# Peptides against a protein of PDB entry 4AID: the designs that were tried, part 67

Target 1, 242 residues: chain A of PDB entry 4AID
Amino acid sequence: FDIKRKTIEWGGKTLVLETGRIARQADGAVLATMGETVVLATAVFAKSQKPGQDFFPLTVNYQEKTFAAGKIPGGFFKREGRPSEKETLVSRLIDRPIRPLFVKGFKNEVQVVVTVLQHDLENDPDILGMVAASAALCLSGAPFMGPIGAARVGWVDGAYVLNPTLDEMKESKMDLVVAGTADAVMMVESEIQELSEEIVLGGVNFAHQQMQAVIDAIIDLAEHAAKEPFAFEPEDTDAIKA

## One batch from the design tools (peptide; made by RFdiffusion4, then SolubleMPNN)

Design b2_p14_6_s4 (from b2_p14_6, 8 letters changed)
Fold by OpenDDE base, seed 2:
Structure b2_p14_6_s4 (fold): chain B 242 residues (1-242), chain A 14 residues (1-14)
Amino acid sequence: as target 1 above (242 residues)
Amino acid sequence: RRAERRAWLEEQLA
């Protein structure tokens, strides 16, 4: 078992990114832990394009399974079938920042699956899921120009708070989720109560600064555990415009 | 270091 692990302190919490123990059949697989919240991200990509594939077939599926060890908010009876509103929203939060980072012309099927394995009721698995998905893609050998980092920013008692707990979020005037690369903000999602645009912009900047440690941690993990890059040459689509 | 590590990752994935 070649288990690679990266551990960082992030927002006063220990973030652990682990690969090589679970889901080895995936192209990339990362077990991410923050507090007692645990997620498994897997990335799988097809080694060929389907005939007639005209769009990039990326699917992101975030799942909060009730079989997760520990406390899961929201009831012992999730029947298999329909994603919750949260699962649908978080799947989109992961999709939005990663989709633009695939090499242009890559139309092989990509599936990212994030499964919540444990929830501590303090650390939301959405941010952790975004981080884990980014890491799994960077390990996969897929033509993904990541990593992305992610952060939630709250505004509590007149200050920015990185990844506020679910309890701190009840007192927060801001729920700001940011995802980005080292150089760019790729996605912002925000719910804001009576805050100035200046405070919100400052929150985006704060998030982008704070996610850099996560980006660096993913890069460090990838340097030690990434698969060989998939040999993909984009068809020279510019030659058809001549 | 950081730029070099990212450039390495980008070079591996390009």
Scores: peptide ipSAE 0.018, ipTM 0.594, DockQ to the pose 0.184; fails the geometry check
Fold by OpenDDE base, seed 4:
Structure b2_p14_6_s4 (fold): chain B 242 residues (1-242), chain A 14 residues (1-14)
Amino acid sequence: as target 1 above (242 residues)
Amino acid sequence: RRAERRAWLEEQLA
C-alpha cells in the first residue's frame, strides 16, 4: 500500500489528510481526520461526456451511514435511501464552492461522496467533509481548479474561534461557514445573533486566512499523490459563451 | 514555495 499522509496543526487541532489506504478504485479518495471525527471523501468522474449532455452533471452526496451509528448519536435512526435534512444541507455546502471551479465546457459526470466514518461529538464532519472533498478532487485528475479550503468561525467572548466545538458553538453568537480558494471566497453561509456586519465581514476574512494552511496541505498531498491530469480539451463552442 | 506549489497544482489542473 502506498499511503500518503499530510498532517498539520489547524485551529489547535491536528488535521490529517490520508490517501492510498481506502477506496483505491475511486479517481480520488481522501480519509480526513480531525480529533476523532473521520470522513472519507471519494471523487469519481466519467472519462467521456454523455451524448446530448447540456449541463455539468456534478453530484455531491454527504452521508452519515448507519455503520457509524455507534459513533454518531442518533445515527441508528438513519434510514438507508433518503438523505436527511442535514445531509442535504451539507451536500449543498460542499457543492456550492466546488461547482464553479470545474473547467468551463467540462460536462462529464462527476460524483463526490463524503461518508462520515466516525464522529467525536466535538468536531463537526461538515467542515472536514468540505476539506476532504476538495482534496479528493485535487487527487483525482479531474479538471478541478481547486483546492478549496473551508472553515467554520464562531464568535465567543468577543473573539473569533476557528472550527468551534459543539460545546463552544452553544456560546457562539455566530455560525459562519466559509469556503474559498487561495485567492477568493467562493461561498459564505451564516447564522448570526445580533452581530454587526463589520464583525461578520471580519469573520469571513478570518476564515479565509485560516483556511490557507488547509489549502497548502491539500497542494502538498497532491504533489505526492495526485493522478495525472485528465486530458480535456473544451470544444471551441463552449469557450465563445464566456 | 507556496506560490510555486500552487502554480504546480494550477498547471496540473489547467
Scores: peptide ipSAE 0.019, ipTM 0.600, DockQ to the pose 0.191
Fold by OpenDDE base, seed 1:
Structure b2_p14_6_s4 (fold): chain B 242 residues (1-242), chain A 14 residues (1-14)
Amino acid sequence: as target 1 above (242 residues)
Amino acid sequence: RRAERRAWLEEQLA
């Protein structure tokens, strides 16, 4: 197994991005770990466009399978239940920032699947899932102009907190999820309790600054483990108007 | 370094 791993310190926690051990049949596959929370992201894309495909067919599926704390049950993937409200929301949080970063005119089917493998009850898998999905796409060879980073920002005792624990979030006056590239904020989602716009904007800036270490980690992993770029020539849409 | 790595990734994904 040619296992590539990137490890960084991020918000006082160790983030690990690993590829080459699991899901090698995918175009990209990343195992991401923070604390004892573990997610697997896989990216798969079609090597041809379907006849008559008029839109970009991106599907993102985030899944929190009910695992007992501390073990991947070595037992059956029980039937795909209907996605929970959380799984649906997190799937959208991943979709929103990545969708606009595909090369214009690319209409091959893309599937991103994020599976929670372990949950430590401290680190939420959603942010880790966003990071893992970004990394899996960057490894895949798909025409994806990423990476994205992501961060959650809390406001606890008059300070910003990067990726607060689930317990720290109970004391937080802000739940701010940000995703972006190195250069731009692509997505903001926020729940706020009686905070000024200045504090919220400061939180977005803090998130965007803090996610840069993750973006750099994904790039470093891709330099060592990315597949060859998929040869895609966008149809010259200007030539069809002549 | 960072800008060069990003430019490399963008070039590999373009």
Scores: peptide ipSAE 0.019, ipTM 0.641, DockQ to the pose 0.187; fails the geometry check
Fold by OpenDDE base, seed 3:
Structure b2_p14_6_s4 (fold): chain B 242 residues (1-242), chain A 14 residues (1-14)
Amino acid sequence: as target 1 above (242 residues)
Amino acid sequence: RRAERRAWLEEQLA
């Protein structure tokens, strides 16, 4: 077993990114832990394009299994087979920032699966899932121009809070999710209560600054555990327009 | 260090 692990302190919590122990049949696989919340991200990509594939076929599936350790069985049996509203929203939050970072012309099928293995009821697995998906793609050898980082920002008692707990979020006037590269913000999603645009923009900047440690951690993990890059030559689509 | 790590990742993805 060649297990690679990166550990950082992030927002007063320990973030662990691990590869090489589980899901080794995937192109990339990362076990990510923050507090006692644990997610597994897997990335798989096809080694050829399907005939007649006109669009980039990326699928992102975020799943919160009802029997994850630490989840109290709330009396809603999730019917096996349809994503919940939360799972659909988080799948989209992961998809949005990663989709534009694939090399132009790459149309091989890519599947990202994020599975919540444990939930501590304090640390939301969505941000952790975004980070884990980014890391899994960077390890996969897919032509993904990542990593992305992600952060949630709250506004509590007149200050920014990085990745507030579910209880701190009840007192927060802002739920701001940001994802980006080292250089650029790729996605913002926000729910805001009576805050100025200046505070919101400051929150985006705060998130982008705080996610740099995560980006650096993914790069460090990739230097030690990434697969060989998939040899992809984009078809010179500019030569056909002459 | 950070710039070198990023340049390495960009070189691997190029």
Scores: peptide ipSAE 0.017, ipTM 0.575, DockQ to the pose 0.189

Design b2_p14_7_s1 (from b2_p14_7, 6 letters changed)
Fold by OpenDDE base, seed 5:
Structure b2_p14_7_s1 (fold): chain B 242 residues (1-242), chain A 14 residues (1-14)
Amino acid sequence: as target 1 above (242 residues)
Amino acid sequence: SKYEELMEKIRKRH
């Protein structure tokens, strides 16, 4: 097994990105760990476009399996075969920042699957899932102009908190999820209680600064473990419509 | 871009 691992300290927690042990049949596969929360991201892309494909067929599926080692909050009500509200929301949180980063004209089917394998009840799998999905895409050879980083920012006791625990989030006046590249913020999602726009903008900037370490970790992992880039030449006609 | 740098590093491995 050719296992590659990157470990960083991030917001006072150990983030581990691992590839080569699990889901080797995928184009990219990353096992990401923060605390005792563990997610598996897989990226698979078609090597040809379907005839008559007129849109980019990206599917992102975030899943929290009830049988993951540990208690997954809300696992008791998951009817087999329908995503929960959380799974639907997190799938969109992952989709939103990655979709614009594919090379224009690339209309091959892309499937990103994020599976929660373990939940520690402290670290939410959503941010970890975003990071893992970004890493899996960067490893896949798909024409993805990532990586993205992601961060959650809380506002606790008059300060920004990077990736607050579920317990710290009970005291937080802000739930701010940010995703971006090294150069740009790509997505902001926020739930805010009575905070100024200045504090929120400061939170976005804080998130974007703090996610750089994750972006650099994904790059380092990809330098050692990425597949050969898929040879894709965009047709000239798709460059003009955006 | 960091992507271009990554792509260049990946190409240098082959």
Scores: peptide ipSAE 0.151, ipTM 0.802, DockQ to the pose 0.833
Fold by OpenDDE base, seed 1:
Structure b2_p14_7_s1 (fold): chain B 242 residues (1-242), chain A 14 residues (1-14)
Amino acid sequence: as target 1 above (242 residues)
Amino acid sequence: SKYEELMEKIRKRH
């Protein structure tokens, strides 16, 4: 197997991004690990647009399947076929920042699937899933103007905490999820308990700063493992309106 | 952008 791996220290934890072992039939596939939490992201895109396609057909599916039962809390009770509330929410958290980063006019079908393979009960697979999806898209050759990074920020004992554990989150006055590029914040989602706007804005800035190491790690992985970029030229729609 | 730099590096590898 031609396995490529990037490892970084991130928020006092080891983040591993790996490609080439699993899901080689996808356009991009990344196994991401933080602690003992493990996710697989796959990206697949159509090489042509469907006739009459008028919108960008991006689908994002985050899944914590029953085959990971015993590796995921409550995994035994997950009925096959209907996404949980968490799976629906995390699918949207991944979709929101990546959707605007596709080249304008690209209307080929894109499917991103994030599957939780293991959960350590400390590291939430949502942030890891966002990072893995970004990496899988950058490896795929799709016209995706990423990478994105992502981070969760807590507020514990009067300080910002990067990617707080599930136990640290019990004491946190903030659950702030941020996603962005190197240059911009693309998405913020927050639950806040009696904190000033200044602390929240500082949390967004902290998240954006801390995710740069992840963005750089995805770039380094992609330099070594990405497929050839798909040749896509957007139709000059301005020439048709003249 | 970092994206454009990445794409240029990928193209030069192939």
Scores: peptide ipSAE 0.208, ipTM 0.833, DockQ to the pose 0.859
Fold by OpenDDE base, seed 4:
Structure b2_p14_7_s1 (fold): chain B 242 residues (1-242), chain A 14 residues (1-14)
Amino acid sequence: as target 1 above (242 residues)
Amino acid sequence: SKYEELMEKIRKRH
């Protein structure tokens, strides 16, 4: 097995991005670990467009598997079949920043699946899932103009905290999720308690700065492990909308 | 862009 691994220190935690061990049948597959939280992201894309396809058919599915349910808060109530509210929300958090980064005119089916394999009850798998999905897409050869990074920012004791633990989040006045490229913020989602706009904007900036190490780690992994880029030529009519 | 740099690195590997 040719296993490629990138390890970085990120917010006082070890982030590991690994490819080549699991889900080799996918176009891209990344096992991401932070603490003892483990997610598997897979990216699969169709090599042709369906006849009459008028929209970009991207699907993102974040899943917390039943075997991990004993380690996931509220996981005991996960019914097979329908996504939970949490799974639906996290699927949207992953979808929102990645969808705009596909090459215009690309209307081949893309499926991103993020599966929580392990949860440590400290590190939320949502941020890790966003990072893993970005990495899996960059490895896949899909025409994805990533990577994205992601970060959660808390506000604890008058300071920004990168990827607060579930316990630190109980004391946090902010739950700020940011995703972006190296150059731009693509998505902000926030729950805020009695904080100034200045603190929130500072949190977005802090998140965007802190995610650069993750973006660079994904690039380094992809440099060594990515598939050849899929040859996609947009139709001339799609180029006029640039 | 970081994307262009990545694509160039991938292209140089093959």
Scores: peptide ipSAE 0.201, ipTM 0.830, DockQ to the pose 0.915
Fold by OpenDDE base, seed 2:
Structure b2_p14_7_s1 (fold): chain B 242 residues (1-242), chain A 14 residues (1-14)
Amino acid sequence: as target 1 above (242 residues)
Amino acid sequence: SKYEELMEKIRKRH
Protein backbone atom coordinates (compact mmCIF):
# COMPACT_ATOMS: atom_id res chain seq x y z
CA PHE B 1 0.00 0.00 0.00
CA ASP B 2 1.32 3.45 -0.86
CA ILE B 3 0.03 5.25 2.23
CA LYS B 4 0.55 9.00 2.43
CA ARG B 5 -0.20 10.84 5.63
CA LYS B 6 -0.19 14.46 6.67
CA THR B 7 -0.42 15.37 10.35
CA ILE B 8 -0.82 18.87 11.74
CA GLU B 9 -1.65 20.40 15.06
CA TRP B 10 -4.82 22.42 14.57
CA GLY B 11 -6.69 24.26 17.30
CA GLY B 12 -4.88 22.24 19.96
CA LYS B 13 -5.91 18.94 18.28
CA THR B 14 -4.09 16.58 15.96
CA LEU B 15 -5.55 16.50 12.46
CA VAL B 16 -4.49 13.52 10.36
CA LEU B 17 -5.18 13.23 6.65
CA GLU B 18 -4.39 9.81 5.19
CA THR B 19 -4.73 8.28 1.75
CA GLY B 20 -3.85 4.97 0.08
CA ARG B 21 -5.06 2.45 2.71
CA ILE B 22 -8.80 2.22 2.02
CA ALA B 23 -11.32 3.04 -0.73
CA ARG B 24 -8.64 2.77 -3.45
CA GLN B 25 -11.38 2.22 -6.05
CA ALA B 26 -12.42 5.88 -5.68
CA ASP B 27 -10.79 8.63 -7.71
CA GLY B 28 -9.85 10.27 -4.40
CA ALA B 29 -10.14 8.88 -0.89
CA VAL B 30 -9.08 10.41 2.41
CA LEU B 31 -9.30 9.09 5.91
CA ALA B 32 -9.38 12.09 8.21
CA THR B 33 -8.99 11.92 11.97
CA MET B 34 -9.33 14.55 14.67
CA GLY B 35 -9.17 13.23 18.19
CA GLU B 36 -10.99 9.92 17.93
CA THR B 37 -13.48 11.19 15.34
CA VAL B 38 -12.78 9.50 12.01
CA VAL B 39 -14.32 10.15 8.62
CA LEU B 40 -13.78 8.66 5.19
CA ALA B 41 -14.28 10.96 2.25
CA THR B 42 -14.42 9.55 -1.27
CA ALA B 43 -14.63 11.42 -4.52
CA VAL B 44 -15.67 9.70 -7.74
CA PHE B 45 -16.20 11.39 -11.07
CA ALA B 46 -17.39 10.19 -14.45
CA LYS B 47 -14.82 10.32 -17.23
CA SER B 48 -17.45 11.50 -19.72
CA GLN B 49 -20.51 13.70 -19.73
CA LYS B 50 -23.91 12.04 -20.12
CA PRO B 51 -25.73 12.89 -23.36
CA GLY B 52 -28.03 15.86 -22.82
CA GLN B 53 -26.51 16.78 -19.43
CA ASP B 54 -27.39 20.45 -18.98
CA PHE B 55 -26.38 21.00 -15.33
CA PHE B 56 -23.35 20.06 -13.22
CA PRO B 57 -24.34 16.77 -11.54
CA LEU B 58 -22.56 17.09 -8.19
CA THR B 59 -23.89 14.93 -5.38
CA VAL B 60 -22.59 15.26 -1.84
CA ASN B 61 -23.64 12.69 0.74
CA TYR B 62 -22.60 12.94 4.36
CA GLN B 63 -23.51 9.80 6.29
CA GLU B 64 -23.19 8.77 9.90
CA LYS B 65 -23.20 4.98 9.55
CA THR B 66 -24.84 2.66 12.05
CA PHE B 67 -21.50 1.00 12.84
CA ALA B 68 -20.39 4.35 14.27
CA ALA B 69 -23.70 4.67 16.15
CA GLY B 70 -22.20 3.26 19.33
CA LYS B 71 -20.31 6.54 19.62
CA ILE B 72 -22.84 8.84 17.90
CA PRO B 73 -25.59 10.30 20.12
CA GLY B 74 -28.94 9.01 18.89
CA GLY B 75 -27.25 6.82 16.24
CA PHE B 76 -28.98 3.64 17.47
CA PHE B 77 -32.37 4.88 16.25
CA LYS B 78 -31.43 5.61 12.64
CA ARG B 79 -33.96 3.97 10.40
CA GLU B 80 -32.24 2.81 7.23
CA GLY B 81 -32.88 4.92 4.15
CA ARG B 82 -33.70 8.52 5.19
CA PRO B 83 -30.92 11.02 5.93
CA SER B 84 -31.15 12.60 9.34
CA GLU B 85 -31.50 16.35 9.60
CA LYS B 86 -27.80 16.53 10.53
CA GLU B 87 -26.76 14.41 7.54
CA THR B 88 -28.80 16.65 5.23
CA LEU B 89 -27.38 19.86 6.72
CA VAL B 90 -23.77 18.66 6.68
CA SER B 91 -24.14 17.41 3.09
CA ARG B 92 -25.18 20.97 2.19
CA LEU B 93 -22.31 22.49 4.22
CA ILE B 94 -19.88 20.41 2.16
CA ASP B 95 -21.67 21.05 -1.16
CA ARG B 96 -21.94 24.85 -0.86
CA PRO B 97 -18.23 25.76 -0.88
CA ILE B 98 -17.05 23.05 -3.31
CA ARG B 99 -19.70 23.42 -6.05
CA PRO B 100 -18.45 26.82 -7.31
CA LEU B 101 -14.84 25.58 -7.47
CA PHE B 102 -15.36 23.10 -10.31
CA VAL B 103 -14.16 24.29 -13.70
CA LYS B 104 -16.95 25.97 -15.63
CA GLY B 105 -18.43 23.67 -18.26
CA PHE B 106 -17.51 20.48 -16.40
CA LYS B 107 -20.75 18.45 -16.41
CA ASN B 108 -19.44 14.99 -15.64
CA GLU B 109 -21.10 13.31 -12.68
CA VAL B 110 -19.25 13.89 -9.41
CA GLN B 111 -20.07 12.04 -6.23
CA VAL B 112 -18.59 13.00 -2.89
CA VAL B 113 -19.37 10.66 -0.03
CA VAL B 114 -18.34 11.40 3.53
CA THR B 115 -18.83 8.55 5.96
CA VAL B 116 -18.40 8.92 9.69
CA LEU B 117 -16.52 5.84 10.84
CA GLN B 118 -16.02 6.86 14.45
CA HIS B 119 -17.17 9.67 16.71
CA ASP B 120 -15.41 10.63 19.96
CA LEU B 121 -18.32 12.74 21.29
CA GLU B 122 -15.98 15.76 21.40
CA ASN B 123 -15.02 16.52 17.81
CA ASP B 124 -17.93 17.06 15.44
CA PRO B 125 -17.43 15.12 12.19
CA ASP B 126 -18.92 17.94 10.06
CA ILE B 127 -15.79 20.13 9.93
CA LEU B 128 -13.67 17.02 9.57
CA GLY B 129 -15.96 15.88 6.76
CA MET B 130 -15.58 19.20 4.94
CA VAL B 131 -11.79 18.96 5.20
CA ALA B 132 -11.77 15.32 4.12
CA ALA B 133 -14.05 16.00 1.13
CA SER B 134 -11.78 18.84 0.01
CA ALA B 135 -8.75 16.60 0.31
CA ALA B 136 -10.43 13.71 -1.54
CA LEU B 137 -11.34 16.02 -4.44
CA CYS B 138 -7.79 17.41 -4.61
CA LEU B 139 -6.45 13.84 -4.79
CA SER B 140 -8.98 12.68 -7.39
CA GLY B 141 -7.76 14.46 -10.50
CA ALA B 142 -11.19 16.09 -10.93
CA PRO B 143 -11.11 19.69 -12.25
CA PHE B 144 -11.69 21.07 -8.75
CA MET B 145 -10.05 24.43 -8.05
CA GLY B 146 -9.64 23.74 -4.35
CA PRO B 147 -8.65 22.98 -1.76
CA ILE B 148 -11.12 24.43 0.63
CA GLY B 149 -10.47 24.63 4.31
CA ALA B 150 -13.16 24.72 6.95
CA ALA B 151 -13.37 25.79 10.56
CA ARG B 152 -15.94 26.14 13.30
CA VAL B 153 -15.55 29.16 15.56
CA GLY B 154 -17.08 29.48 18.98
CA TRP B 155 -17.21 32.42 21.34
CA VAL B 156 -16.49 31.26 24.87
CA ASP B 157 -15.59 33.50 27.80
CA GLY B 158 -15.06 36.49 25.52
CA ALA B 159 -12.66 34.71 23.12
CA TYR B 160 -12.73 32.91 19.79
CA VAL B 161 -12.34 29.15 20.03
CA LEU B 162 -11.30 27.12 17.00
CA ASN B 163 -13.37 23.95 16.52
CA PRO B 164 -14.91 23.90 19.99
CA THR B 165 -15.81 20.51 21.37
CA LEU B 166 -19.46 19.55 21.65
CA ASP B 167 -19.23 20.40 25.35
CA GLU B 168 -17.53 23.77 24.74
CA MET B 169 -20.26 24.53 22.19
CA LYS B 170 -22.86 24.37 24.99
CA GLU B 171 -21.16 27.41 26.52
CA SER B 172 -20.50 29.13 23.19
CA LYS B 173 -22.45 32.21 22.13
CA MET B 174 -21.52 31.49 18.52
CA ASP B 175 -21.64 28.54 16.18
CA LEU B 176 -19.87 29.88 13.12
CA VAL B 177 -18.90 27.50 10.33
CA VAL B 178 -16.70 28.99 7.64
CA ALA B 179 -15.33 27.41 4.50
CA GLY B 180 -12.98 29.01 2.02
CA THR B 181 -10.00 28.80 -0.27
CA ALA B 182 -6.62 30.24 0.55
CA ASP B 183 -7.76 33.51 -1.00
CA ALA B 184 -11.48 33.76 -0.24
CA VAL B 185 -14.31 32.89 2.08
CA MET B 186 -16.75 30.73 0.11
CA MET B 187 -19.37 29.94 2.74
CA VAL B 188 -20.52 31.14 6.13
CA GLU B 189 -23.14 29.46 8.26
CA SER B 190 -23.82 30.94 11.67
CA GLU B 191 -25.95 30.67 14.75
CA ILE B 192 -25.32 33.67 16.98
CA GLN B 193 -26.51 34.55 20.48
CA GLU B 194 -26.60 38.32 20.98
CA LEU B 195 -23.11 39.10 19.64
CA SER B 196 -22.01 42.24 17.83
CA GLU B 197 -21.43 42.22 14.09
CA GLU B 198 -17.81 43.10 14.86
CA ILE B 199 -17.34 39.88 16.85
CA VAL B 200 -19.02 37.84 14.09
CA LEU B 201 -16.89 39.39 11.34
CA GLY B 202 -13.84 38.85 13.51
CA GLY B 203 -14.91 35.21 13.81
CA VAL B 204 -15.07 34.84 10.02
CA ASN B 205 -11.60 36.32 9.71
CA PHE B 206 -10.33 34.10 12.52
CA ALA B 207 -11.78 31.02 10.81
CA HIS B 208 -10.26 31.95 7.46
CA GLN B 209 -6.86 32.49 9.05
CA GLN B 210 -7.01 29.23 11.01
CA MET B 211 -8.04 27.13 8.00
CA GLN B 212 -4.87 28.06 6.08
CA ALA B 213 -2.93 25.35 7.91
CA VAL B 214 -5.52 22.81 6.71
CA ILE B 215 -5.39 24.11 3.13
CA ASP B 216 -1.61 23.83 3.18
CA ALA B 217 -1.85 20.31 4.63
CA ILE B 218 -4.22 19.24 1.83
CA ILE B 219 -1.88 20.74 -0.77
CA ASP B 220 1.08 18.91 0.75
CA LEU B 221 -0.86 15.62 0.75
CA ALA B 222 -2.03 16.16 -2.83
CA GLU B 223 1.48 17.04 -4.01
CA HIS B 224 2.59 13.58 -2.92
CA ALA B 225 -0.55 11.51 -3.58
CA ALA B 226 -2.88 13.16 -6.12
CA LYS B 227 -3.72 11.32 -9.32
CA GLU B 228 -2.96 12.80 -12.69
CA PRO B 229 -5.27 15.68 -13.49
CA PHE B 230 -8.18 14.61 -15.65
CA ALA B 231 -7.68 15.98 -19.12
CA PHE B 232 -10.59 18.38 -19.33
CA GLU B 233 -10.67 21.34 -21.64
CA PRO B 234 -13.63 23.56 -20.94
CA GLU B 235 -15.50 24.45 -24.07
CA ASP B 236 -14.57 28.01 -24.86
CA THR B 237 -17.95 29.51 -24.01
CA ASP B 238 -16.63 32.92 -25.04
CA ALA B 239 -16.16 31.73 -28.64
CA ILE B 240 -19.95 31.21 -28.97
CA LYS B 241 -20.54 34.97 -28.49
CA ALA B 242 -19.00 35.73 -31.84
CA SER A 1 -3.78 30.37 -7.17
CA LYS A 2 -3.18 27.52 -4.72
CA TYR A 3 -4.84 25.26 -7.28
CA GLU A 4 -2.43 26.32 -10.03
CA GLU A 5 0.48 25.83 -7.65
CA LEU A 6 -0.80 22.36 -6.77
CA MET A 7 -1.31 21.44 -10.42
CA GLU A 8 2.18 22.60 -11.25
CA LYS A 9 3.62 20.55 -8.37
CA ILE A 10 1.69 17.47 -9.53
CA ARG A 11 2.91 18.04 -13.09
CA LYS A 12 6.52 18.31 -11.92
CA ARG A 13 6.25 15.02 -10.03
CA HIS A 14 6.13 13.09 -13.34
Scores: peptide ipSAE 0.185, ipTM 0.819, DockQ to the pose 0.885

Design b2_p14_7_s2 (from b2_p14_7, 7 letters changed)
Fold by OpenDDE base, seed 2:
Structure b2_p14_7_s2 (fold): chain B 242 residues (1-242), chain A 14 residues (1-14)
Amino acid sequence: as target 1 above (242 residues)
Amino acid sequence: SRFEELMEKIKKRH
């Protein structure tokens, strides 16, 4: 197996991004680990556009499967077939920042699947899933202008906390999820308890700063393990405005 | 972009 691995310390936790061991039939596949939380992200894209395809067919599916349910709170009762509220939310959190980063005019089907394989009850698999999805896309050869990073920011005891544990989040006055590129914030989602706009904006900035290490880790992994770029020439859509 | 730079680096390795 040609296994490539990147390991970084991130917010006092070890983040591991691994490719080449599992899901090798995908265009991109990343096993991401933070603590004992483990996710598999896979990216698959069609090599041709479907006839009559008029929109970009990106599908993002985040799944907390029943085999991880022994460690996932409430996971024991997940009936197959309907996404939970969390799975729906996290699928959107992944979709929102990545969708704008595909090359304009690319209308081939893209499927991103993030599967929670293990949960440690400390590290939420959502942030890890966002990171893994970004990495899988960067490895895939799809015309994706990533990577994105992601971070959760808490506000505990008058300070920002990067990726607070599920227990630290109970004491947090902020649940701020940010995703972005090296240069831009692409998505903010926040639940806030009576904090000033200044603290919230500072949290967005803190998140964007802290995610740079993840972006750099994905870039390093991609430099060693990315597939050849898919040969895609965007149709010159500017020539039709003449 | 950093992505374009990455893609150029990947292309140069093949």
Scores: peptide ipSAE 0.016, ipTM 0.565, DockQ to the pose 0.639
Fold by OpenDDE base, seed 4:
Structure b2_p14_7_s2 (fold): chain B 242 residues (1-242), chain A 14 residues (1-14)
Amino acid sequence: as target 1 above (242 residues)
Amino acid sequence: SRFEELMEKIKKRH
């Protein structure tokens, strides 16, 4: 197996991005680890558009498997079938920043699946899932104008905390999730308790700065392990909307 | 764009 791995220190934790061991049949597949939380992201895309396809058919599915349920808060109650509220929410958190980064006019089916394989009860798999999904897309050869990074920012004891643990989050006055490219913030989601707009905006900036190391790690991994870019030529009519 | 540069780097390595 040709296994490629990128390891960085990120917010005082080791982030590992690995490809080539699992899900090699996908267009892109990344095993991401932070602490003992482990996610597998896979990206698959159709090599042709369906006849009459009028919209971009991107599906993002974040899932926490029953085999990991013993390590996931509330995981014991996960039934096979319908996504939980959390799985639906995290699927949207991943979808929102990646959807606008596909090349205009690309209407081939794209499926991103993020599977939580292990949870350490400290590191939330949502941020890790966003990072892994970004990396899997960058490896896939899909016309995806990523990578994105992602970060959670807490506000604990009057300071920003990058990717707070579940225990640190109990003391946090902010749950701020940011996703973006190297150059732009693409998504902000926030739950805030009595903080000024200045602190929140500072948190967005902090997140965007801290995610650059992740973006650079995905780029480095892609430079060594990405598939050839899919040859896609948008129709001239779709280029005029740029 | 940084993506175009990445895609060009990927193309040059294969």
Scores: peptide ipSAE 0.013, ipTM 0.537, DockQ to the pose 0.638
Fold by OpenDDE base, seed 3:
Structure b2_p14_7_s2 (fold): chain B 242 residues (1-242), chain A 14 residues (1-14)
Amino acid sequence: as target 1 above (242 residues)
Amino acid sequence: SRFEELMEKIKKRH
């Protein structure tokens, strides 16, 4: 087993990104840990395009399995076979920033699956799932222009808080989720209580600054563990319009 | 690195 691991301190918590131990049949697979919250992200892509494929077929599936339900609030109420509202929302939060980062003209099927393996009741698996999905894609060899980082920002006692705990979020006037590359913000999702636009924009900038350490950690992991890039040549669709 | 080679290959496509 060629196990590669990157560990960083991030917002006063240890973030661990690991590859090579599990899900080796995937194109990319990352086990990500923050506190005692653990997620597995897998990325798989088709090596050919389907005949007549006219759109990019990306599927993102975030799931919290029933075996973790003893540590996941409401996990016992998950109906078998349908994603919960949370699973649907988090799947979209992961999809939104990664979808535009695939090379234009790439229309091979891509599947990203994020599975919550453990929850500590402090660290929400959503941000960790976004980071793990980004890392898994960067390792896969898919034509993905990542990595993305992600961060949640709270506003507690007149200050920004990076990745607030579930308990700190009860006192937060902001739930701001940001995802981006080193150079660009790709996605913002926010719930805000009576805060100025200046504080919110400052929160986006704070998130983007704080996610750089995660981006760098994914890059370092990819340098040591990424597969060979998939040989993809986009058809020159501009030459057919001349 | 493999990542640099990926980024170089992708940059050449844009």
Scores: peptide ipSAE 0.022, ipTM 0.559, DockQ to the pose 0.122; fails the geometry check
Fold by OpenDDE base, seed 5:
Structure b2_p14_7_s2 (fold): chain B 242 residues (1-242), chain A 14 residues (1-14)
Amino acid sequence: as target 1 above (242 residues)
Amino acid sequence: SRFEELMEKIKKRH
C-alpha cells in the first residue's frame, strides 16, 4: 500500500493525517487522528455534470456510526437512518467553509462523508472532521481552492485554549469554532457566556493563527499524495448574458 | 510542489 502520513504537534496534541490505507476507491480519503479520536473523511466527485444541473450539488455528511456508540456520548440512542442533531450541525460546520472554495461554474456532484470511527471522550470529532474533509478534498483532484484549517477556541481561566478537551470545555466561557484558509476566515460559529466582543475577535484571530500548522500539514500531505487535478473548464457564464 | 501545481491549475480556471 502507498501510505502517506503527516504528523504534527498541534495544541499540545498529536494530529495524524493518513491516506492510502483505507477507502482507496474514493477520489480522496483521509484517516485523521487526534489523541484516540479517529475520523475517516472521503471525498467523491462526479466526472461529468448532470444535464440541466443549475446549482452546485455538494453534499456533506458527518456521521457517528453505531459500532462506535459504546465510545461516543449519546451513541446508544442513535436510530439508524436519521442524522442526530449533532451530526446535522457538524455536517453544516464542514459544508459552510468548503462550499465557497469550489471553482465557480463547477456543478458536478461532490460528496464529502466524515465518519467517526473512534472517540476518546476528550477530543471532539467535529474539528478533526473539518480538517479531515479539507485534506480529503485537497487529495481528490476536485477543483477545490483549499485547504481549510479549523480550530475550536475556549476561554478558560482568562486565557484562550486551542481545542479544549470536553472536560476543559465545562469550565470554558466560550465555544468558538473557526474555519479558514491561509489568507481568510471562512466561518465562525460561537457560543459565548458574558464575554466582550474584543475577547471573541481575539479568539477568531487566535484560531486562524493556530490553524496554519494544520493548513501546512494538509499542503505537505497533498504534495506527496494528491491526485492529478481534474480537467475542468468553467462554462463561460458571461456568454449566456449576451 | 505538486500542491502548488494543483493550486495553479485550479486558479487558471477562474
Scores: peptide ipSAE 0.020, ipTM 0.546, DockQ to the pose 0.135

